# Designs tried in a protein design run: peptides against a protein of PDB entry 5JXT. Part 208

Target 1, 319 residues: chain A of PDB entry 5JXT
Amino acid sequence: SLLPKKEINVYIGMSEMQVKWYQKILEKDIDAVNGAGGKRESKTRLLNIVMQLRKCCNHPYLFEGAEPGPPYTTDEHLIYNAGKMVVLDKLLKRIQKQGSRVLIFSQMSRLLDILEDYCVFRGYKYCRIDGSTAHEDRIAAIDEYNKPGSDKFIFLLTTRAGGLGINLTTADIVILYDSDWNPQADLQAMDRAHRIGQTKQVVVYRFVTDNAIEEKVLERAAQKLRLDQLVIQQGRAQVAAKAAANKDELLSMIQHGAEKVFQTKGAFGTMAEKGSQLDDDDIDAILQAGETRTKELNARYEKLGIDDLQKFTSESAYE

## One batch from the design tools (peptide; made by RFdiffusion4, then SolubleMPNN)

Design b2_p24_8_s4 (from b2_p24_8, 12 letters changed)
Fold by OpenDDE base, seed 3:
Structure b2_p24_8_s4 (fold): chain B 319 residues (1-319), chain A 24 residues (1-24)
Amino acid sequence: as target 1 above (319 residues)
Amino acid sequence: MMEEIKKLLKEAQEKLKELEKKRA
C-alpha cells in the first residue's frame, strides 16, 4: 500500500547577501512599500516588487551584476550566498547517504541553471526538464532517470513542466525550492513521486525564506487549498477563490518582515550564527522547527469555514 | 510603528546616498 506523504515546511534565514539585495529592492520602491502612493500605485509595480523579492529569496545571482567575479567560476560562494542553497547542500548529502533519490522543483528556470552549476560543482549526476524542453528530450530524461540502476541522483524540474502526468516513483524525496501561487501545481508536482508504484515513504520538503515575502505566499497558498477543499466538499462550484491578489494583499506581503530586514546587519537566524557551517544537528533542529510551524499553519486554516476564508485578508504585518 | 519604519527607511536611504556619494 502507498504510505501517506510527509510534508514539512523548511523555514530558512537569508544570507548576508540576500539581506543586502532584499533591502536594495525595498529601498528602490520605498514609496510603494510604505503605501505612500495609495490608490495610485500600479498593481503592476507591486507585482514587480513581489517578483524581485521572490528572486532574492531563491538566489541573489538571479540579479545582473550580483555574481562575484572575475574570475566567474563556480565555487562555495554559490552556496553560502543563498540560505536555501546552504540547507539544500547539507540535506542532499544526507539524502544521498540514505540511498534516496530526489526531485527538486522550482518556478524559475534560471534557478535550475544555478542548480545545474551546483550539481556539476558537487559532482551530482542529474536530469533536467523545464518549459522549453522538447517532448522527445523530456521522454529521454524521464527514461534515463527511471532506468533500473540509474546513476542519476537528482531530477531538476520546473513545477509546471513536472506537473504533466509523468511518473517519477523512482524518487522518494521531493524538494520544493520555491512555491507556486497555485497550491494545486505543487500538489501535482508531489504526486509525480507519491503515486502507485512508490515503495518508499515519500517526504516533501518545502523551502520557505523566513521573515520574508515567501511566508505570505505560503499562507495564501494554504488558504486557497483549504477553500478549494471546502468548496468540493460542499458542492459549491462557484466559489472560485479570487485567483489574483488585490493591491492591499500585495502591499501587506511586501511589507511582511521588511522592518526586521532593514534592522538586520548580516544574515538571519541560523545563517547569522553558522553561515555555511551547518552540521547535522542544525539541520535536525531546522526540520523539527519546520514540522511544528507546518502543523500550526495547517491548524489555523482547518478551523476556518468558507465564509471566513473568503473574508480572510492576511492581517497587516504591523497589526 | 509605520512612522518609525518610515523614519528608519528614510535614514537608511540617506546613508545609502552618502555611501553612493563616497563611491563616486
Scores: peptide ipSAE 0.016, ipTM 0.425, DockQ to the pose 0.019
Fold by OpenDDE base, seed 5:
Structure b2_p24_8_s4 (fold): chain B 319 residues (1-319), chain A 24 residues (1-24)
Amino acid sequence: as target 1 above (319 residues)
Amino acid sequence: MMEEIKKLLKEAQEKLKELEKKRA
């Protein structure tokens, strides 16, 4: 029988470089963050800021001129300059040692480029599929990954490309490196491993940059998922899915953690204390804390009715 | 919160300008 998937949000501090870039993003568009822009321009600017902040949470090298060089050499800096990479690097070692195989999903094909460089640097054998991958090459990559005795440890996928009904039950670990605004896209990604033919306990690690915009992306996704579930359960198909984030919601998301980001001179949390020197105990502590916060997050939304979820603004998360 | 964020942003911008001046 297919075991229920275990889902854990992994809350990860920003590296010093991420904090610096996060600050720069907020500073560059401060007038838009302050709401001084015209109504339409402000929403577009806020969406651009949100996208840049999400890039920063993923990896600072997603920005032009962020990568150290010349020479542009892949080295340990690729890892320690992004909190998610530090955790990923330790987690992948553990996953490999356990004889597990892993799907890594991202919304950003350019992050998969960084993850390819990382895989090469660490000597991890991988497959890749993104939105640009030809249909034949997708089939070939899936077959190469799924073949008996495949030496491919990692499958790198964009969440949308991985959502296309493929079977990857030869993996038992799923890492969501980032979250989709649509929680159904992430569920569809998980269901590549968590499907008929899976013989192992599927574990899903959702990476979330702590004290940053990604917490609000996660909260909105969790809210939407709960709303969708309740709408299905109650037969209220007419409950319009909460419209695209309004200006005030986007602003609140951008402002989340901004104060602490500006007060911080270095990295956040465990990244400040250990950085790239995270040990197995530090990873266990992060996973345990993540499991607790995941339960708390779920419990928060499970108590809410449809009307509460519709009215739920990002402000009510602080009351 | 917005005023505090504005203050912190201004202070950060000033520090960035000082760092840029030291790199020039």
Scores: peptide ipSAE 0.024, ipTM 0.473, DockQ to the pose 0.021
Fold by OpenDDE base, seed 4:
Structure b2_p24_8_s4 (fold): chain B 319 residues (1-319), chain A 24 residues (1-24)
Amino acid sequence: as target 1 above (319 residues)
Amino acid sequence: MMEEIKKLLKEAQEKLKELEKKRA
């Protein structure tokens, strides 16, 4: 029988380089971040800020002139300049040692380019599919990954390209390097490994940059998913889930953690705030807080009815 | 599994901090 998938949110602090770039993005559009543009601030401007902040959470080298060079050479700096890459690098070593195989999903094809460079640098054999991959090349990549005795450890996919009905049950680990605005896209990605023919426990690791916009992306996605589930269960097909974030919701998302990011000198997290060697207990507290926050996030939305989920979209704009 | 992920995340964050200190 197919075992239920295990989903784990992994809350990751930003590197010093990510903090500097996150600050720079907020500073460049500070009037929009403060809501000082009033009714004239275009939804398009706010959406652009959100996209730049999400790029920063993924990897600072997604920005022009962020990569050290010339010469542009792949080295350990590719890993240590992004919190998610440091976690990924440790996690992949463990996954490989366990004899597991892994799907890595991202919204950003340019992040897959960085992950290819990383795979080459670490000597990981991989396959890739994105939105530009021809249909025939997609079939070939899937077949190469799924073949008996395949030496391909990693499959790199854009979440939307991975949503194409494909079977990847030869992988048992799924890493969501980032999250889609539509939680159904992430579920469809997980269902590539969590399908009939899977013989292992599927584990999903969702990377979330701590104290950044990605937390609000995750919260919004979780709220939408719960609302969609309740609407289906109650037969109330007419409750159109608010399809797109409004301006106030986008402002609240941009402002989330911004103050703490501006106050942070160096790397992000309780590691930077205490200025002291965080003892093992402080890190365990962050990680317990992460597990607790994951449980609290789930518990927050599990207890809410349809009417509560509709109200909660208004109150989270003022906290 | 959660404790093992916690341990990996801890080791990763510690290593990140060490690498950032060596770069400064």
Scores: peptide ipSAE 0.000, ipTM 0.240, DockQ to the pose 0.103
Fold by OpenDDE base, seed 1:
Structure b2_p24_8_s4 (fold): chain B 319 residues (1-319), chain A 24 residues (1-24)
Amino acid sequence: as target 1 above (319 residues)
Amino acid sequence: MMEEIKKLLKEAQEKLKELEKKRA
């Protein structure tokens, strides 16, 4: 029988470089961040800020002129300059030792480029598909990954490419490197491994940058998912899916953690304490803390009714 | 907290403008 998937949020601090870039993004558009633009501030400008902050949470090298060089050489700096890469590097080593195989999903094809460089640097054999991959090349990559005795350890996918109904049950670990605004896109992606024909316990690790925009993206996605579940259960087809984030919601999301980011000298959380020197006990502590916070998050939304979830404006990060 | 954030952000903007003026 197919075992239920285990889903855990992995809360990860920013590196020092990510904090500096996060500050720079907020400073560049400070009038919008302060709400000083008022009614004149465009929703498009706020969405652009959110997108830049999400890029920063993924990897600072997604910005022009952030990568050290010339010469542009892949080295340990690719890992230690992004909190998610530090955790990923340790986690992949553990996954490989367990004889597991892993799907890594992102919204950003440019992040998959960084993950390819990382795979080459660590000597991990991988497959890749994204939104630009031709249909025939997708089939070939899937077949290469799924073949008996495949030496491919990692499959790199955009969440959009993972949504196409493909079967990847030869993997038992799923890493969501980032989250979609639509929780169903992430569910569709992780369900590539969690299908009939899976023989192992599927574990899903969702990476979330702590004290940053991604916590609010996650909360909004969890609210929407719970609302969608309740609408299905209650047969209330007319419950308008909560509209795309309004200006005030986007502003609140941008402001979340901004004060702490401006006050911080160096890295955040576990990245400040250990940096790239995370050991196996530090990873276990991060995973255990993540499992606890995931249970608490789920328990918060399980108690809410449809009317509560509809009224649930993202509580100001300051209440 | 919102007022303190607005203050910190404003101070950061003023510093950025001063740095830009020194580079020009």
Scores: peptide ipSAE 0.022, ipTM 0.449, DockQ to the pose 0.018

## One batch from the design tools (peptide; made by RFdiffusion4, then SolubleMPNN)

Design b2_p25_1_s1 (from b2_p25_1, 11 letters changed)
Fold by OpenDDE base, seed 5:
Structure b2_p25_1_s1 (fold): chain B 319 residues (1-319), chain A 25 residues (1-25)
Amino acid sequence: as target 1 above (319 residues)
Amino acid sequence: MDEEIAKEIVEEAKEELKKYVPPAP
């Protein structure tokens, strides 16, 4: 029988560089961040801020002129300048040592470019599929990854490109480097490994930048997933929860952690003490803390009814 | 959305939910 998948949210602090870029993004649009734009503030502007903050949470090199150079050389800076990369780098070493194989999903093809550079730098053999990958090349990449005795350790996928019904049961670890606004897209990604033919315990690590926009993206995704579950259970398929964040919800998401980010000098949370010098005990502590917070998050939404979840605005997360 | 497609998505989502087990306490 297929073992149930284990999902762990991995809460990761920003690097010093991420904090600086996060501050810069907020400062550029500080009038919007403070709600001073009022009726003049466009939903499009807020969505752009959210997108920039999500890029920052993924990797600062997603911004023009953020990468150190010239010369533009891949080095340890690719890792230590992004909290998620620091954790990924340690986690992948552990995963490889365990004889596991890993799918890494992102919403951002440009992050996959960074992850390719990282794979080359670490000597990890990989496959890649994104939205631009031709159908024939997708088949070839899947076959190369799934072949018996494949030396490909990592499969890099955009979440939606990986969602296309493909079987990747030769992997047992899934890393969601970022989250989709639609939790179903992430579930579909997990199901590439968690399908008939899987012989191992599938473990899903969902990376979440702590004290940042991504916590609110995760909360919204969890809320939506619970609503979808309850709608399914109650046969109320037509209760389309308003899938699109309103202005106030986007503003609240942007404001989340902003004060602490402005007050922070240097790295944040788990990155503040050790940065790139994380050891195996630090990773275990991060995973344990993440497991606890994952249970707490799930327990929060499991107690809510449909009516509560539909009324749940991000304001009730601060009381 | 076609009612059949909606049903299929619902069934698929139900199967997905059965596979999801948060890490045990």
Scores: peptide ipSAE 0.016, ipTM 0.338, DockQ to the pose 0.012; fails the geometry check
Fold by OpenDDE base, seed 3:
Structure b2_p25_1_s1 (fold): chain B 319 residues (1-319), chain A 25 residues (1-25)
Amino acid sequence: as target 1 above (319 residues)
Amino acid sequence: MDEEIAKEIVEEAKEELKKYVPPAP
């Protein structure tokens, strides 16, 4: 029988470089961040800020001129300049040692480019599929990954490209490097490994930048997922959760953790304490804390009815 | 988003929800 998947949110502090870039993004649009634009602030401007903050949470090198150089060489800086990469690097070593294989999903094809450079730098054999990958090349990559005795350890996928009904049950670990605004896209990604033919316990690690916009993206996704569950259970097909965040919600998401980011000198959390020098005990502590916060998050939404979830707006960090 | 894409997402969601065992409290 297929074992239930274990899902763990992995809350990760920003690196010093991420904090600097996060501050720079907020400062560039400070009037919008402070709500000084009021009703006049365009939804497009707020969405652009959200997208830049999400890029920062993924990797600073997603910004032009952020990568150190010359020389432009892949080195340890690719890892230590992003909190998610520091945790990923340690986690992948553990996953490999246990004889597991891993799917890594992202919304950003440009992040997959960084992950390819990382895989080459660490000597990890990988496959890749994104939205631009030709149909024949997708089949070839899937077959190469799934073949008996495949030496491919990692499969890099964009979440939406991985959603295309493919079977990747030869992997038992799923890493969501970032989250989709639609929780269903992430579930579909998990189901590539968590399907008939899986023989191992599937574990899903969802990376979430702590004290940043990604916590609010996750909360919104969890709220939507619970609403979708209740709508299905009650047979009320018509309650499409408003697919698009309103301006006030986007503003609240942008403001979340902004004050603490401005006050922070250096990195956040475990990244401030140890940086790239995380050990196995630090990873276990991060995973345990993440498992606790995951249970708390789920328990918050399990108590809410449809009417509560439809009215529920995440409180501003400034209220 | 096209109404068809929304329907596919809902049907896929229904199948996923059948597999979703909430972590035991």
Scores: peptide ipSAE 0.000, ipTM 0.308, DockQ to the pose 0.012; fails the geometry check
Fold by OpenDDE base, seed 2:
Structure b2_p25_1_s1 (fold): chain B 319 residues (1-319), chain A 25 residues (1-25)
Amino acid sequence: as target 1 above (319 residues)
Amino acid sequence: MDEEIAKEIVEEAKEELKKYVPPAP
């Protein structure tokens, strides 16, 4: 029998470099962040700010001129300049020691480029599939990864490319490096490992940048998923979960944690205390805190009815 | 959105939800 998947949100502080870039993104569009644009502020501008903030949460080197150089060389700076990379680096070392194999999903193909450089730097053998990968190359990558006795440890995938019906049950760990706006896309990605033919307990680690826009992306995705569940259960097909955030929701998401980011001169959370020097106990503490917050988040949304969830999409503009 | 696509999304979501067993408390 297939064991239920275990899902854990891993809440990660920003590095000092991420805080500086996050501040710079907010400062560049401060009038939009303060809501001073009012009715004149375009949804497109807010969506662009959201996209830049999500890039910052993933890795600062997604921005032009952020990477140290020339010469552009892969070094430990690739890891310590992004909170998610610091946690990923320690987590992958643990996963490998356990004899597990891992799928890493992202929305951003350019983040997969950084993860390839990281894999080469650490000597991890990997496969890659994104939205540009030819059909034949995709088959070859899947077959190479699934091969009996494959030495490929990591599979790097864009979430959407990973959603396309592929079987990766030879992996038992899933890392969602970022989250989709559609929680179903993330579920479909997890189902590549959590499928008939899986023999191990599947564990899903969802990386979430703490005190940043990604918490609001996660909350919105959880709200949508709960609403979709209730609609299915109650047979009320007419509650079209508004698939797209409105302007006020986007503005609230951009404003979330912005004040604390502006007040902060260094890194956040465990990144401020230990930086890249996280030990195994620090990782256990992060995972345990994440498991607790995941249970609390789920319990918050499980208590909400359809009418409550519909109001939250309107009232989160007034809190 | 074509009624067929909406039905397919609902069926796929139903099948996915059958797999989405929250960890037992």
Scores: peptide ipSAE 0.000, ipTM 0.298, DockQ to the pose 0.012
Fold by OpenDDE base, seed 4:
Formats: C-alpha cells, structure tokens, sequence
Structure b2_p25_1_s1 (fold): chain B 319 residues (1-319), chain A 25 residues (1-25)
C-alpha cells in the first residue's frame, strides 16, 4: 500500500548576499513598495518586483553581476551565498547517506543551471528536464533515472515539466526549491514520486525563505488549495476561484518582512548564527521547527470554512 | 538577456495568473 506523503515546509534565512540584494530590489522601487504610486502603479510593476524578490530568495546569482568574477568559477561561494543552497547541501548529504534518491523542482530553469553547476561541483550524478527539453530527451532522462541500479542521485526538474504525467517512483524524496503560485502544480510535482509503484515513505521538503515574500506566496497557495478543496467537497463550483492577485494583495506581499530586511545587518536567522557551518543538529532543528510551523499553517486553514476563507483574503490586505 | 528572462518570467507569471481567471462563462 502507498504510504501517505509527509510534507514539511523548511523555513530558511537569507544569506548576507541575499539580504543585500533583497534590500536593493526594494530600494530601486521604493515608491511602489510604499504605495506612493497610488492608483497609477501598474499591476505589471508590482508583479516585476514580486518576481525579482522571488529570484533573490532562490539565488542571488540569478542577477547579472551578482556572481563573483570574471573569471566565473564554481566554488563554495555558490553554496554559502544562498540560504537554500546551504540547507540543500547538508540535506542532500543526509539523503544520499540514507540511500534515498531525490527530485528537485523549481519554477526557474536558470536556477536549474545553478543546481547543475552545484551537482558537478559536489560530484552528484543527475538528470535534468525543463520546458526547453525535447520530448525524446525527456523520455531518455526519465529512463536513465528510473533504470535499475541507476547511479543518478538527483533529478532536476522545472515544476511545469514535471507535470507531464511522468512516473519517478524510484525517488522517495521531493524538494520543492521554490513554490508555484498554483498549489496544484506543486501537488502534481509531488505525485511524480508519490504514485503507484512507490515502495518508500515519500517525504516532501518545501523550501521557504523566512521573513520574505515566499511566506506570502505559500500562504496564498495554501488558502487557494483549501478553497479549491472545499468548493469540490461542497459541489459549489460557482464560487469563482478568486481572481489573480489584485494590486493591494501584491503590495501587501512585497511589504511583508521588508522592514525587518532593511533592519537586518548581515545574514538572516540561522544563516546569521551558523552560515555555511550548519551541522546535522542545526539541520534537525530547522526541520523540526519547519514541521511545527507546517502543522500550525495547516491548522489555520483546516478550521476555515468557505465564508471565512473569502473574508480572510480581504482582511490580510489591510493589516 | 535579463530583460527577456524577466519578461518571460513575467509573461509566465501572467499566464499562470490567467489560469486563475475562471473561464468566461
């Protein structure tokens, strides 16, 4: 019988470099962040800020001139300059030691490029599929990963490319390096490993940059998922899935944690305390804290009815 | 390159945001 999947949100502090870049993104568009543009601020401008902040949460080298060089060389700086990479590096070592195999999903193909460089640098054997991968090459990569006795430890996928009905039950760990705006896309990604033919306990680690826009992306995705579930259960297909984020919702998401980011000197959270020197106990503490916060997050939404979820999305725009 | 990728990410985000627009009745 297929065991139920375990999902754990892993809340990760920004590196010093990420904090500096996050500040620069907010400062560049400070008038929009402060709502000074009023009704004239385009939804497109706010969406651009959101996307730059999400890039920063993933890796600062997604920005031109952020990578140390020339010459551009892959080194430990690829890891310590991104909080998610520091946690990923320790987590992958543990996963490998346990004899597990891992799917890593991202929304950003350019982040998969960084993860390829990382895999080469650490000597991890991997497969890759993204939106540009030809259909035949996708089949070949899946077959190479799924073959009996495959030495491929990691599969790198864009969340959308992973949605294609693929069976990856030869992996038992799923890392969502970032989250989709559509919680169904992430569920579809998880269900590549959590399917008939899986023999292990599937564990999903969702990376979330703490005190940043990604918390609000996650909250919004959780609200939507709960609403969709309740609509399906109640047969009320007429509850229009809330329209695309309005300007005020996007502004609130951009403003979330911004003050604390501006006040932060150096790295954030556990990254300030330990940086790249995270040990196994620090990882266990992060995972335990993440499991607790995940339970709390789920418990907040499980108690809400359709009417409450419709209201809650209005109040969070004014706090 | 960065503007094109930013445009592509924005266009993808817009396209994802359009998937949340209920189909017109």
Amino acid sequence: as target 1 above (319 residues)
Amino acid sequence: MDEEIAKEIVEEAKEELKKYVPPAP
Scores: peptide ipSAE 0.005, ipTM 0.328, DockQ to the pose 0.014; fails the geometry check

